# Designs tried in a protein design run: peptides against a protein of PDB entry 5H65. Part 95

Target 1, 294 residues: chain A of PDB entry 5H65
Amino acid sequence: QYLERTPLCAILKQKAPQQYRIRAKLRSYKPRRLFQSVKLHCPKCHLLQEVPHEGDLDIIFQDGATKTPDVKLQNTSLYDSKIWTTKNQKGRKVAVHFVKNNGILPLSNECLLLIEGGTLSEICKLSNKFNSVIPVRSGHEDLELLDLSAPFLIQGTIHHYGCKQCSSLRSIQNLNSLVDKTSWIPSSVAEALGIVPLQYVFVMTFTLDDGTGVLEAYLMDSDKFFQIPASEVLMDDDLQKSVDMIMDMFCPPGIKIDAYPWLECFIKSYNVTNGTDNQICYQIFDTTVAEDVI

## One batch from the design tools (peptide; made by RFdiffusion4, then SolubleMPNN)

Design b2_p10_8_s2 (from b2_p10_8, 6 letters changed)
Fold by OpenDDE base, seed 1:
Structure b2_p10_8_s2 (fold): chain B 294 residues (1-294), chain A 10 residues (1-10)
Amino acid sequence: as target 1 above (294 residues)
Amino acid sequence: MSFPSVLEIS
């Protein structure tokens, strides 16, 4: 798309909504810590949520691990079950259900594991080996997703989350509706289980200055702005370093703004109402960090 | 563009 470049001073005087092309310097940004900028966004209800911390997951899985797997739910046409008993004082039982493809166990790299009663550590170990894991619990008549506060699917190091508000959970046997029980596409799994998947997004506020004016622009983007997936950045040190380097380039520490690079981007204005108060806000859109910067 | 930019506009 093409828009004529507009100075910030002119933009600041105009009513919303409008779209603009600007050339400005990044005076500052927030949050400063990368992990604080990564959120979960629901595409349906548009709520923003924090990515659960390891400690949060520990609690959820510890609670789940206090429940004994129901024997009647083991070894169905959908999955074969293996049970382990821990050596702790309580003799905790962990069930791993290996999902079959048309009655046949697939190869390890194509096999979905349903884990019941596992700790975060145990789940992570299994996910590293088998790639696809769903934390589950015994329901009344079927296995069920453990908790939407935890990942509904773990693939490698990626945790897939669902929206509590928008999801209407269905039992695990609904995975039977999937013709392909080897690829375990997150969206397909979500659909089968009645989950509205959340999207990892970068959420940041940029303070932009072109010398004529200053405005704050909101960034909410999953993978286009940095050309780095928000879903992967938290689990990849190299990707984190790349984002940090990009931000340091845009807003270099220890030097004056006069030496900052000029940034060209699209912003759109929009109205936000809070009671009787009306505010014009700005959001960055259709903008990507140049490939040579990454 | 007459000058380099660290951002590309889609």
Scores: peptide ipSAE 0.020, ipTM 0.481, DockQ to the pose 0.034
Fold by OpenDDE base, seed 2:
Structure b2_p10_8_s2 (fold): chain B 294 residues (1-294), chain A 10 residues (1-10)
Amino acid sequence: as target 1 above (294 residues)
Amino acid sequence: MSFPSVLEIS
């Protein structure tokens, strides 16, 4: 798309919705902490929610671990089951169900594990080893997803979440509908289980200044703006450092704005009505950090 | 003095 550059002072006087190309400096941004800028977004209902904290997951999995796996749900055509009993005072039972591909157990790195009764630590260990893990519980007639407040799929260090509002959960046996039971594509798993997957997004507010005016623009982006996946950044120190470096480059701490780099980006205006209050808001779109910066 | 843009439009 070609848009002529428009000064912020002119934009601020115009009605929404419109699209603009701007050249401005990043006076400031919020939130300042990276982890606060990463949210989960539902593509269907558009709800933004916080990424669950480790403590939240601990509680969920701890609760799940108090439940005894149902023996009658073990060893189906879909999966082979193994049971472990912990040696602690509670004698907690953990069931691991190894999903088969056409009746055959796949290689460990391609095998989906269904974990029943595992702690967060145990689940994470298994996900690191086997790469694909679904926390489950014994339902009435089949295994079921444990809780949408927890990841429905863990692959390595990536936690995949589903929308509680939009999902209509189906039992684990619906994984049979997947032709390929080795790759375990998150979207396919979600579809099979009736889950609307949430998207990791960076959510930030940029205060832009081009010398003619000041404008706040909203950034909601998953992987294009920083060229860093929001889904991975929380679990990777190097990626976090990269984002921090980028933001420090755009808005150097302790330096006057006169020395800030000029940023070219697209913004779109839109109307927001909250009761009697009507305001024009702005969102950054179709903009990427230059390769020489990354 | 103008600085080069560190952002690219997609």
Scores: peptide ipSAE 0.019, ipTM 0.478, DockQ to the pose 0.036
Fold by OpenDDE base, seed 4:
Structure b2_p10_8_s2 (fold): chain B 294 residues (1-294), chain A 10 residues (1-10)
Amino acid sequence: as target 1 above (294 residues)
Amino acid sequence: MSFPSVLEIS
């Protein structure tokens, strides 16, 4: 839809909700650090969560590694199991379950691994080699997802997380419902396991100034604004550099705002009520960084 | 000084 450009001063006087096209400069933005802007968003309950740090995951997997794999749950029709015992003083047992497709082990790049008792480092190594990994634990009658505080699926460097509030976890054998046991689509895996997958999003606040007024606009976007997936940016230095470059272009450090580029974007206003306080907020939508900038 | 927009409307 075509919207006429509206000056910020006019927008600031109007009631919400409305949609606007604006042309403004990015006076400032928050947070300044990219890693702080990447969040996990639940499409169902709409809660925002922090992306777990390596240290957080390390703790979870260390705890999981203290649990001994149940021999009774090894080598089912769904998967073939291999067990390793570490030679170190801890004598830790690690189980890797190779999920079969129609009773046949697929190629490594198509194989889903269920890892039980692995450390973060070990899991990461396996995920890089086999692409798809699910951290699991031995349940009473079946393998179970280890912890929703950790990824339910790791594919390469991408960690897929589930919503603790909205998910109703099912046991690993529910993966049998998947017809294709080679592609391991995250949404399909999530559905099979009763997981509501979280979405990686960029969350930023832009302070926009067009010379007539100043307003703050909220940005919540997965991959459209920067044309960079929020799901990949934390694990890719080049993508991080790209985002940083874009933001530096929009808001160059050490330069006066008069020299800032003009940004054209859509914003929508909405009401936020906190008790008796009514506030109008703004969100950027349907806007992308120009290709010549990236 | 006139500056081009660095954003595109989708």
Scores: peptide ipSAE 0.021, ipTM 0.481, DockQ to the pose 0.036
Fold by OpenDDE base, seed 5:
Structure b2_p10_8_s2 (fold): chain B 294 residues (1-294), chain A 10 residues (1-10)
Amino acid sequence: as target 1 above (294 residues)
Amino acid sequence: MSFPSVLEIS
């Protein structure tokens, strides 16, 4: 959609909701650290939550490893099972279930592993060697997802999370409903297991200044703004550097704002009620960093 | 002083 450019001073006087095209400089932004700007967002209930830290996951998987895999749930029509006993003092048992496609084990790059009793380190190692990993536990009648506080699916270095509020978990055998058991699309896996997938999003507040006024605009974006997936940035040093470089370009440190680049973007206004007070807020939308910058 | 935009509108 085409919108005429509107100065910030005019926007600040108008009622919400409205859409605007603006040209402004990025005076400042929050949070300054990239890892603090990456959140998980539920598309259904709109809850924002923190991405679990490695330490949090260690605890979850350690707790899961205290439970012995149920022998009765091994080697079904859906998967072949292999059990490892660790050589550590506890002799922990780890079950790996290899999901079959029409009764045939797929290639490693197409294989889904169900891991029971594994540590974070072990799970990550397996996810690097195989296409997909789901942490599971033994339920009463079937394998079940271990915990929605942990990833429901790990593909390489990408951790896929589900919403605890909106998900109604189903047992692992529901993966049988998937016709293609090789690609393991996260959304398909989530649907089969009754999971509402969370979305990785960049969450930032931009303070924009065009010389006529100053406006704070909210940025919540998964992959369009930076042309970098929020889902991958935390695990990729090069992507992190790219985002940092972009932000440094928009808001160069040690330089006066008069030398900052002009940014063109769309913003929309909306009403927020805080008790008895009504406030107009702004959000950036349909805006992308230029390709020549990346 | 004006500078080129480093953003593109979708």
Scores: peptide ipSAE 0.027, ipTM 0.487, DockQ to the pose 0.037

Design b2_p10_8_s3 (from b2_p10_8, 5 letters changed)
Fold by OpenDDE base, seed 1:
Order: structure tokens, then C-alpha cells, then sequence
Structure b2_p10_8_s3 (fold): chain B 294 residues (1-294), chain A 10 residues (1-10)
């Protein structure tokens, strides 16, 4: 909805919460590195988490790969199992479980793979060949999700994560509740397995200056501000370049702020209490980069 | 808006 433009100097004097329309220049922003601005957000508990690095995943999957797949859990009505033995001295076992749809194996592009005992490299290889993969481990009576510190679902280059705090994990056989075992919608998979899916978000702080005052505004957005999904940006060089170009446009390096473009956006104020300290903070909302800029 | 902007308000 329409709000009249308010100068920052006036906003800075007002109590929260309020909504404002502003026209200001982006003096600076943080973090400067794009990969540092992408976080995982829980829609339920609202905790922000770092996106696991490749090295983190390596450790998790290496640990998982030390476990031998349980033979008694192979080849159920839900999935057909294939076992590979690595050529290393330990003879590590890797199990791939092909999830069936009503007892029939789907086409490769529709087939969900449950990977047990695989390394990150092996998992990535399979995910490139098969669109959907879930890292799993052998539980006591059923396959289980390997670790919520790792993706619960990998589709193409997209890693889907779940909230450790809010999730109450259920065994793999709960995938039987899905009528459609071909599309493997992340939310449906999450629901079946008792996972609260995390959302990729851009998290940035903008220092805005309209000549009357300076204000820091918080940006937390998944895909609307940049018109680029935070879930995809880390795995797509072109998208990364686009975001960088946008930020360079807003805050051009090597030139004075007088030459910066004017930005119109909505911000909302809110109160933050930290002990005895009260602070008014600001967040950008309902604002997007113009299409002609992207 | 009356001024050019690289942002659009929804």
C-alpha cells in the first residue's frame, strides 16, 4: 500500500513500530561477501543458521560412510536396494535404495534415491544423474535420515535443510504416506519425515543515507528483493554475478556517495530489547530490485 | 514514483 515518503531524520525521532516509505542512498552494506549473506531460516522458531560448507558436509558423510548398511533393511515394498563395495582397504559398503511408486520403479528423472554410506562426492555424482536423493542411515527397524546437519533432500544442485530444533524425525517408511512418489516435492518429503524445512534467505544490513540522516536497515528475504532465489544463488555463478552487479549499482565502488542512485523502499521500525538496553531497529520490506536492473 | 529508482515498491 501507499505510504508518503518520510525523511530519515524524521523517522529517527519516532517511536516503533511504524512503517515508512523512504528515498535514500545505500552508503554501505554488510556483509560484503555474498556467500556470507546467505543463511538458513526456520519459519517456525525463526532461528538463523549458517549454510553448511562443503567441508562440513564432507565430515558428516565421511562419518556416515563408516557405518555398514543393515542387510535386513534392504529391499522393502518402498524401495529396491543395490549395494556397492568400494575398492579401498576397508571395503566400505554403499547402499542405494531406489524408491518405488506403487511397487514400480519410476523413471530415473522421477526416482528418489536413498543413499546410505556414501561420501559427498558419491552423493553428488548420484544427484547429478538422479534428480532427487536423500542421505540416509540404517536405524534399528528402518532407514532414517542421516543427519539434519546435512541436506535431507538434494535435488539437482539444491540442498534442502531441516531445522534441528523444530523437526521430529520419522523413519523413511513414512514416505509411504505420499500418494505421488514421482515429483518429490520438498515440502511433502519434509512433512512425511517430520522435518521443518529451513528457508534460504539473504541477510544483509543496509546503511541508508538520504542527506537528512543515516539509518541501518535489515534485509531478510528469500527471493523477492533481488528476484533471485537465495536457495539457488550459491550454486549458480550467473546468479551470483547478478547479485554482485546489483549491489555494485546501488553502492558503486570508487565513487562518492553523491553519485549513488536514489533508492525507494519500504522500511518498518521495531523495538529490540537486550537486557536493559532498548533499541529501535529497521527492516526493509515489500521492496524489489527493478526488473530492468537485473 | 516521480524520481527514477532502481527499486520497485510492491
Amino acid sequence: as target 1 above (294 residues)
Amino acid sequence: SSYPSVLEIS
Scores: peptide ipSAE 0.026, ipTM 0.522, DockQ to the pose 0.035
Fold by OpenDDE base, seed 5:
Structure b2_p10_8_s3 (fold): chain B 294 residues (1-294), chain A 10 residues (1-10)
Amino acid sequence: as target 1 above (294 residues)
Amino acid sequence: SSYPSVLEIS
């Protein structure tokens, strides 16, 4: 829909909810560090959570590695299993289950591995060589997802997470419902396993100033605003540099705001109730950095 | 002053 440009001073006087087109300068933004702006968002319950740190994952996988794979769950129609025993004092057992497509092992670049008892390092090594990895554990009657605090699916360097609140986990054999066992689309895997996938999002607060007024607008976007996936930015130095470059362009350091570029974007207002206090907040939507800037 | 925007509206 077409919206006429509205000055911020007028917007600040109006009731919510409304949609606006604005032209303003980015006076400032927070957080300043990119890694602090990347969060996980549930599309169902709308919970925002931090992306787990490597240390967090280490703990989860170390705990999982203390459990011995159940021999009874190895080598099913769905997967072929191989077991490794570490040479350390504990003799840790690691099970790798190679998921078959119609009874046939696929090529490595199309193969899904189920890893039981692996460390983060081992899992990462495998995910770099194979298409997809799911950390699992032995359940009573079937393999099960290890922990929703860890990725339910790792593809290369991309970690896919699920919502603990909204997910109702199903056992690994439910992957049989997938007709194509080569592509391993994250959403399809999630659906089969009863997982509500979380979305990587950029979460930032923009302070916008058009000379008539100043307001803070919330940015929550996965891949449209920067034209860079939030899911990939943490693991790609070039993408990080690109985002930093964009933000430096919008809000150049060491110069006055008079020299800042003018930005056109959509914002929507909405009401937020905090106890007895009612406040109006603003969110950026349907706005993208121009391609010539990237 | 009116300058070109570095943002595009969808």
Scores: peptide ipSAE 0.020, ipTM 0.532, DockQ to the pose 0.036
Fold by OpenDDE base, seed 3:
Structure b2_p10_8_s3 (fold): chain B 294 residues (1-294), chain A 10 residues (1-10)
Amino acid sequence: as target 1 above (294 residues)
Amino acid sequence: SSYPSVLEIS
C-alpha cells in the first residue's frame, strides 16, 4: 500500500475510519515491562486475556493431581499407558499416555504425551524430552482435556492456550481424526479437540509526536512488528533482550526526544463508543522494525 | 524517504 505522509495535526481533525502514513517519534510507550505487553487474543471473539502465571498453573495442576487416573481408560488403540506412584506422603498416581501412530509408538521427538495427575514441574520436564504434552483428566468415558485455563498443548517451552468462550471441548479420542500423529500441529490438535486456539500478541500503546501533534496509537501484533513471535518471547531471554533493545532504540532512556529516531509507520483510525462518549482511536498496522536494528 | 527510520512499511 502507498499513502502520502500526513501530519498528526491533520489526522487529529479527521473523522474515522481512515488509513494514514505518518512520520513521528515515539515519545513514550505503555506498558514499560515486556511481560505485561504480552497477552492472549482470541481470533473469534476478540477477547484479550492475560497469560497465566506459573502460580496460576500450579494451582490447576495441583488440583488435577488430586484425581486418580481411571484404570478403565488406560491402554487404548490410541495410546499406551504407564502409571507411576509418587514417593511423597500422599502417594499420588500419575498416568502418562503415549499416543501411537497407526498402532506404533513413535520416536520420542515425535511422540505426544497425555499427562494425567502431573504437577507443573513434572509436565515441564516431560515437555522438554518429548515433542508434545497435553494435560488431561479421566472423564466418564474417555480422557479429556484437563482445563482450558492451562495449556492444552505444550511443545518444548511453548504453551498453547484455548479460548474458553469459543471452544466446545471434545474428548481425547478425537485425536484419531488426525492423519499425522507425529508432527502434532497445534492448530490441528485444537481443531480435533474442539478448541479455538488463542494467539500470543504484543499489546502496547505508543505515544507518537511529530512536532505538529501528539497521538496515541495501539499496537496489537503477534510476530510481524518486531519480527519476534510473541509466543516465544516470554521463554527466551535473548528474544526479550532483542525487544528491549528495539524499544530502547525507539525511546532511548536518559536523552531528550529531540534526539529520538524518526519512525515511519501506518496507522488506521476507528471509532470507539464508551457509553455516551464517542472517541477516535488509532492502531498501527503493516509496519515492521527494520532488520538491521536487531 | 531520505529521512532516517527504524521502521519499514509493508
Scores: peptide ipSAE 0.025, ipTM 0.528, DockQ to the pose 0.035
Fold by OpenDDE base, seed 4:
Structure b2_p10_8_s3 (fold): chain B 294 residues (1-294), chain A 10 residues (1-10)
Amino acid sequence: as target 1 above (294 residues)
Amino acid sequence: SSYPSVLEIS
């Protein structure tokens, strides 16, 4: 595990792949805005996706809200259904399906809601009140997940997304396979519904300078580097502030690099081939911001 | 190190 410190100038001359321990200053980083650095990563196909913005979700749910819930799919052994008709000019029908555990409705903090025809606002309100929410639509024979472009599971402020490429969606009744219908573990829900869950990750490019050379290193990390979950940061102002503070500490604005703190971290080199061009890239790994900094 | 680091190695 221990690696001797290697100057960047030496690293830059070496072939990949290799692992290094370095001591360098963060000259700059990209992207500058935190929300731009948070991405969704598929552990299977390894594609990176943007986290949908509220506006994106609003569109999806608005579209879903135009569809009328199928009465034939209401009140099954799996869930009890309640329907609301809005009094607005549109007269939308919203169905909320309360998933039962062994035929019994769980407490609100343990209950999974399947929401059909709800707006983003309505869904968010319900997700804040109840344990878990799945946006759904009426399929031909069963309720189905509304759209993988939207969260397949909302728990409080946490949105769980699935990979469109790797997922093979199954109908809602497959939730019956879950023995425990109270905890609603995202991975279990995903498995039952044929979803490959995406992972929230911080994606940043660090320009590191140790005085001997300059190197760009890629950071892709879910919760270890900042000791802050990427899955929560977008919904928590305090966490956002913390990350911002950390980055400001690493790369303080308005001062010269000479005053920047030294960073010790691991980086690994790897080859990237683009046609005939071979490039060596670097990635930060197994590195955490010190606790005294946070 | 004689210099403080804001990072720790896992």
Scores: peptide ipSAE 0.026, ipTM 0.519, DockQ to the pose 0.035

Design b2_p10_8_s4 (from b2_p10_8, 5 letters changed)
Fold by OpenDDE base, seed 1:
Structure b2_p10_8_s4 (fold): chain B 294 residues (1-294), chain A 10 residues (1-10)
Amino acid sequence: as target 1 above (294 residues)
Amino acid sequence: MEYPSVLEIS
């Protein structure tokens, strides 16, 4: 799309909604910490949620680990089950259910594990070894997803989360509806289990200044702006460094704004009403960091 | 583009 450049001073005088092309400098941004800028967004209800911390997950899985796997739910047509008893922790039972493809156990790189009673550490170890992991619990008649506060699917270092508000959970046997029980596409798994998957997003506020005016622009983006997936950045030190480097380039510390680079981007204005107060807000869209910067 | 920029418009 094409838009003529508009100075910020002119934009600030106009009603919303409108789209603009701007050329400005990034005076400042918030939050300053990368981990604080990564959120989970529901595409249905549009709520923003914090990405659970390791400590949060520890608690959830620790609680789950206090429950004994139900023997009557082991070894179904869908999965083969193995049970371990820990030496410590009062003989905690851990069940791993290996999901079969057409009655056959797939290779480890194609296998989905259902983990029941595992700790975060144990789950992470298994997720590093096998293709996919779902934390589960014993329901009344079937295995069920453990908790939407924890990942519903772990693939390598990627934690897939679901929306508590929008999801209507279905039991594990609904995975039978999947024809392909080897690839375990997150969206397919989510659909089968009645989960509305959350999206990792960067959420930041940019203070933009072009010398004629100053405005704050909201950034909510999954993988376009930085050309880095928000879903991967928290688990990858190199990606984190890249984002930090980009932000340092836009807003270099210890340097006057006169020396800051000029940024060209699209912003859209929109109205926000809070009671009797009406304000115009701005959001960055369809903008990407130049490839030579990454 | 005439002016150097660290951003590209999609």
Scores: peptide ipSAE 0.006, ipTM 0.370, DockQ to the pose 0.034; fails the geometry check
Fold by OpenDDE base, seed 4:
Structure b2_p10_8_s4 (fold): chain B 294 residues (1-294), chain A 10 residues (1-10)
Amino acid sequence: as target 1 above (294 residues)
Amino acid sequence: MEYPSVLEIS
């Protein structure tokens, strides 16, 4: 639907909720660091979470590595198991379970590995070689997902996370319900294991100025605004550079705002109530960076 | 100085 341009001064006087088309300059934005702008969002409970740092994952996997794989859970109809004993002073036992498709071991690029007792480094190495990796632990009667604070699925450099609040974890044998045990679609894996997958999103606050007024607009977007997936940007230097370049173009450092480019976008207003205080907030929607900028 | 918009409406 077509909306006429509305000056910010007029918007600031109107009640919410409403939708607007605006033309404004990006005076400033926060957070300034890209890593801080990428978060995990639950589509059900709408909780925003920070993407775990490597240090956080190290702790989780180190803790998992202290547990010995249960021999009784190895080599099922679902997977073939291989055990390694590390040569270091700890002598850790690492179990790798290769998930089979109809009793047949898939090719490496189609294979799902269940990793038990591996470190972050070891898991990452395996995920780079094989299609998919799930960190697991030995449960009472079956393998189980290690921890929702860690990825439930790693595919290459992509870490898939689940919502702790909304998920009701099921054991690994529930992967049997998947007809296709080669593609390992994250949503399908999540469903089988009772996981509500989190979504990577860019979360930023834009301070917009059109000369008539100034307002802050909230940006929450996964892949449309920058035309770059939030799920991939943290692990891809080129994508990071692209986002940085875009933001530098919108808000170039070291020059006056008069020289900033004009931005056309949609914003919607909405009410936020905090006790007796009512505030009108704004969110950018249905807006993308122009192709000539990308 | 006026610059063109670097954003597009979806």
Scores: peptide ipSAE 0.016, ipTM 0.421, DockQ to the pose 0.036
Fold by OpenDDE base, seed 5:
Structure b2_p10_8_s4 (fold): chain B 294 residues (1-294), chain A 10 residues (1-10)
Amino acid sequence: as target 1 above (294 residues)
Amino acid sequence: MEYPSVLEIS
């Protein structure tokens, strides 16, 4: 795709929707804190959600840990079950179900664990040791996903979430529909369980200035703009530092805008109506930070 | 003052 460069002053006078190529400086951006810019987005209903905090997950898993695993649901054709009893005063029962591939337990790096009754700490330890973890609970006739407010799948440090509005949950035995039970692709797991997966996105507002005009452009991007996955950034200090460095490069603190770098990017305009008030908004698209900057 | 772009259009 090709678009000629258009000055912001001209863009600000035009009706939406349109696409533009611009060259401008990043005067400022919001939010300033990285953790505030990472959200969960539903591709179906387009709802934006906050990424659950550790404290939120603690509560969910603590509640789940009060439930005793149902013996009737252990050791099926799909999984082998092991039960641990905690040494604390409560004596919690924790069930770990090892999902089999064609009746055979896979290697640890390819294994899916279903965890029932575990705390966040215990789940995290298992997810660091094994490839994939699904928090579950005992349903009436089958294991079920514990709670969509918690991750439906944890792979290493990556937490995969589902949309409560758009998902129609199915029981764990539906994982049988997956021919290959070693890869555990998040989208495949989601599909089998009736989950609409949420997408990690960077959500920011850029104030762009090319000297002819100023406009605010919305950034909602998962992994292309920064060439850093939004899904990983919250759990990786190095990635966080990289994003911070990029933003500091675009908008260096304590320096006048005259010394800011010029940014070339695509923006698209669109209409937003609130009652009788019509507003034109702008969104960045198909733009990435240059490789030599990262 | 003009600087080269630090962004690439995909």
Scores: peptide ipSAE 0.026, ipTM 0.574, DockQ to the pose 0.037
Fold by OpenDDE base, seed 2:
Structure b2_p10_8_s4 (fold): chain B 294 residues (1-294), chain A 10 residues (1-10)
Amino acid sequence: as target 1 above (294 residues)
Amino acid sequence: MEYPSVLEIS
């Protein structure tokens, strides 16, 4: 659907909701630090959450590592189990369960590991060697997901998280419902385990200025705006640099706004009521940084 | 909208 350009001064006078095409300069944006702009978003309850820090995960996995794997839950039709005893003072027992495909162990690069009692460091090391890792614990009748505050699935450097509010966790044996036990698609794993997966999103506020007016627009986007996945950017220095370069291009530091480039994007207005305060807000949507700009 | 906006620097 085609929209003609509308000056910001005209937009600021109109009631919401409406959609607009604009041409403006990026006067400023927040947050300035990239890691602060990456959040987790639930598609059902729409809650925004912070991406857990390494320290948060350490605590969760340390707690899990104090629990002894239940022998009766080892070596099922779904997985083969191996147990290690650490050489540290506590002598932790770590169980790794290798999920089988039709009773056969798949290749390492296709294998899902269920890790019980591992530290963050150990889990990360395993995720680099194998296709996928799920942190688990011994439940009463089956293995269960360790904690939704931690990733339910780790694939390489990507941590997949689930919504605590919207998820109704099911035991690990529900992975049997997956016909393909080699690819381990995050959404499929989540569905099998009753998890509502969270989406990595860039969350930013742009201050836009076209010379006729100034408008703040909200950006919530996973991979379209920058053409860079929010799910990968925190763990990739090159992607971080790319985002920084893009933002510096639109909003170059140390120079006057008159020298800033013009950008075109779509924004939509919407009404927000907070107590007695009523305001019109704006959100950037269906907008991508041009390839020739990247 | 059916098509994305492309940010153009000019």
Scores: peptide ipSAE 0.000, ipTM 0.331, DockQ to the pose 0.042

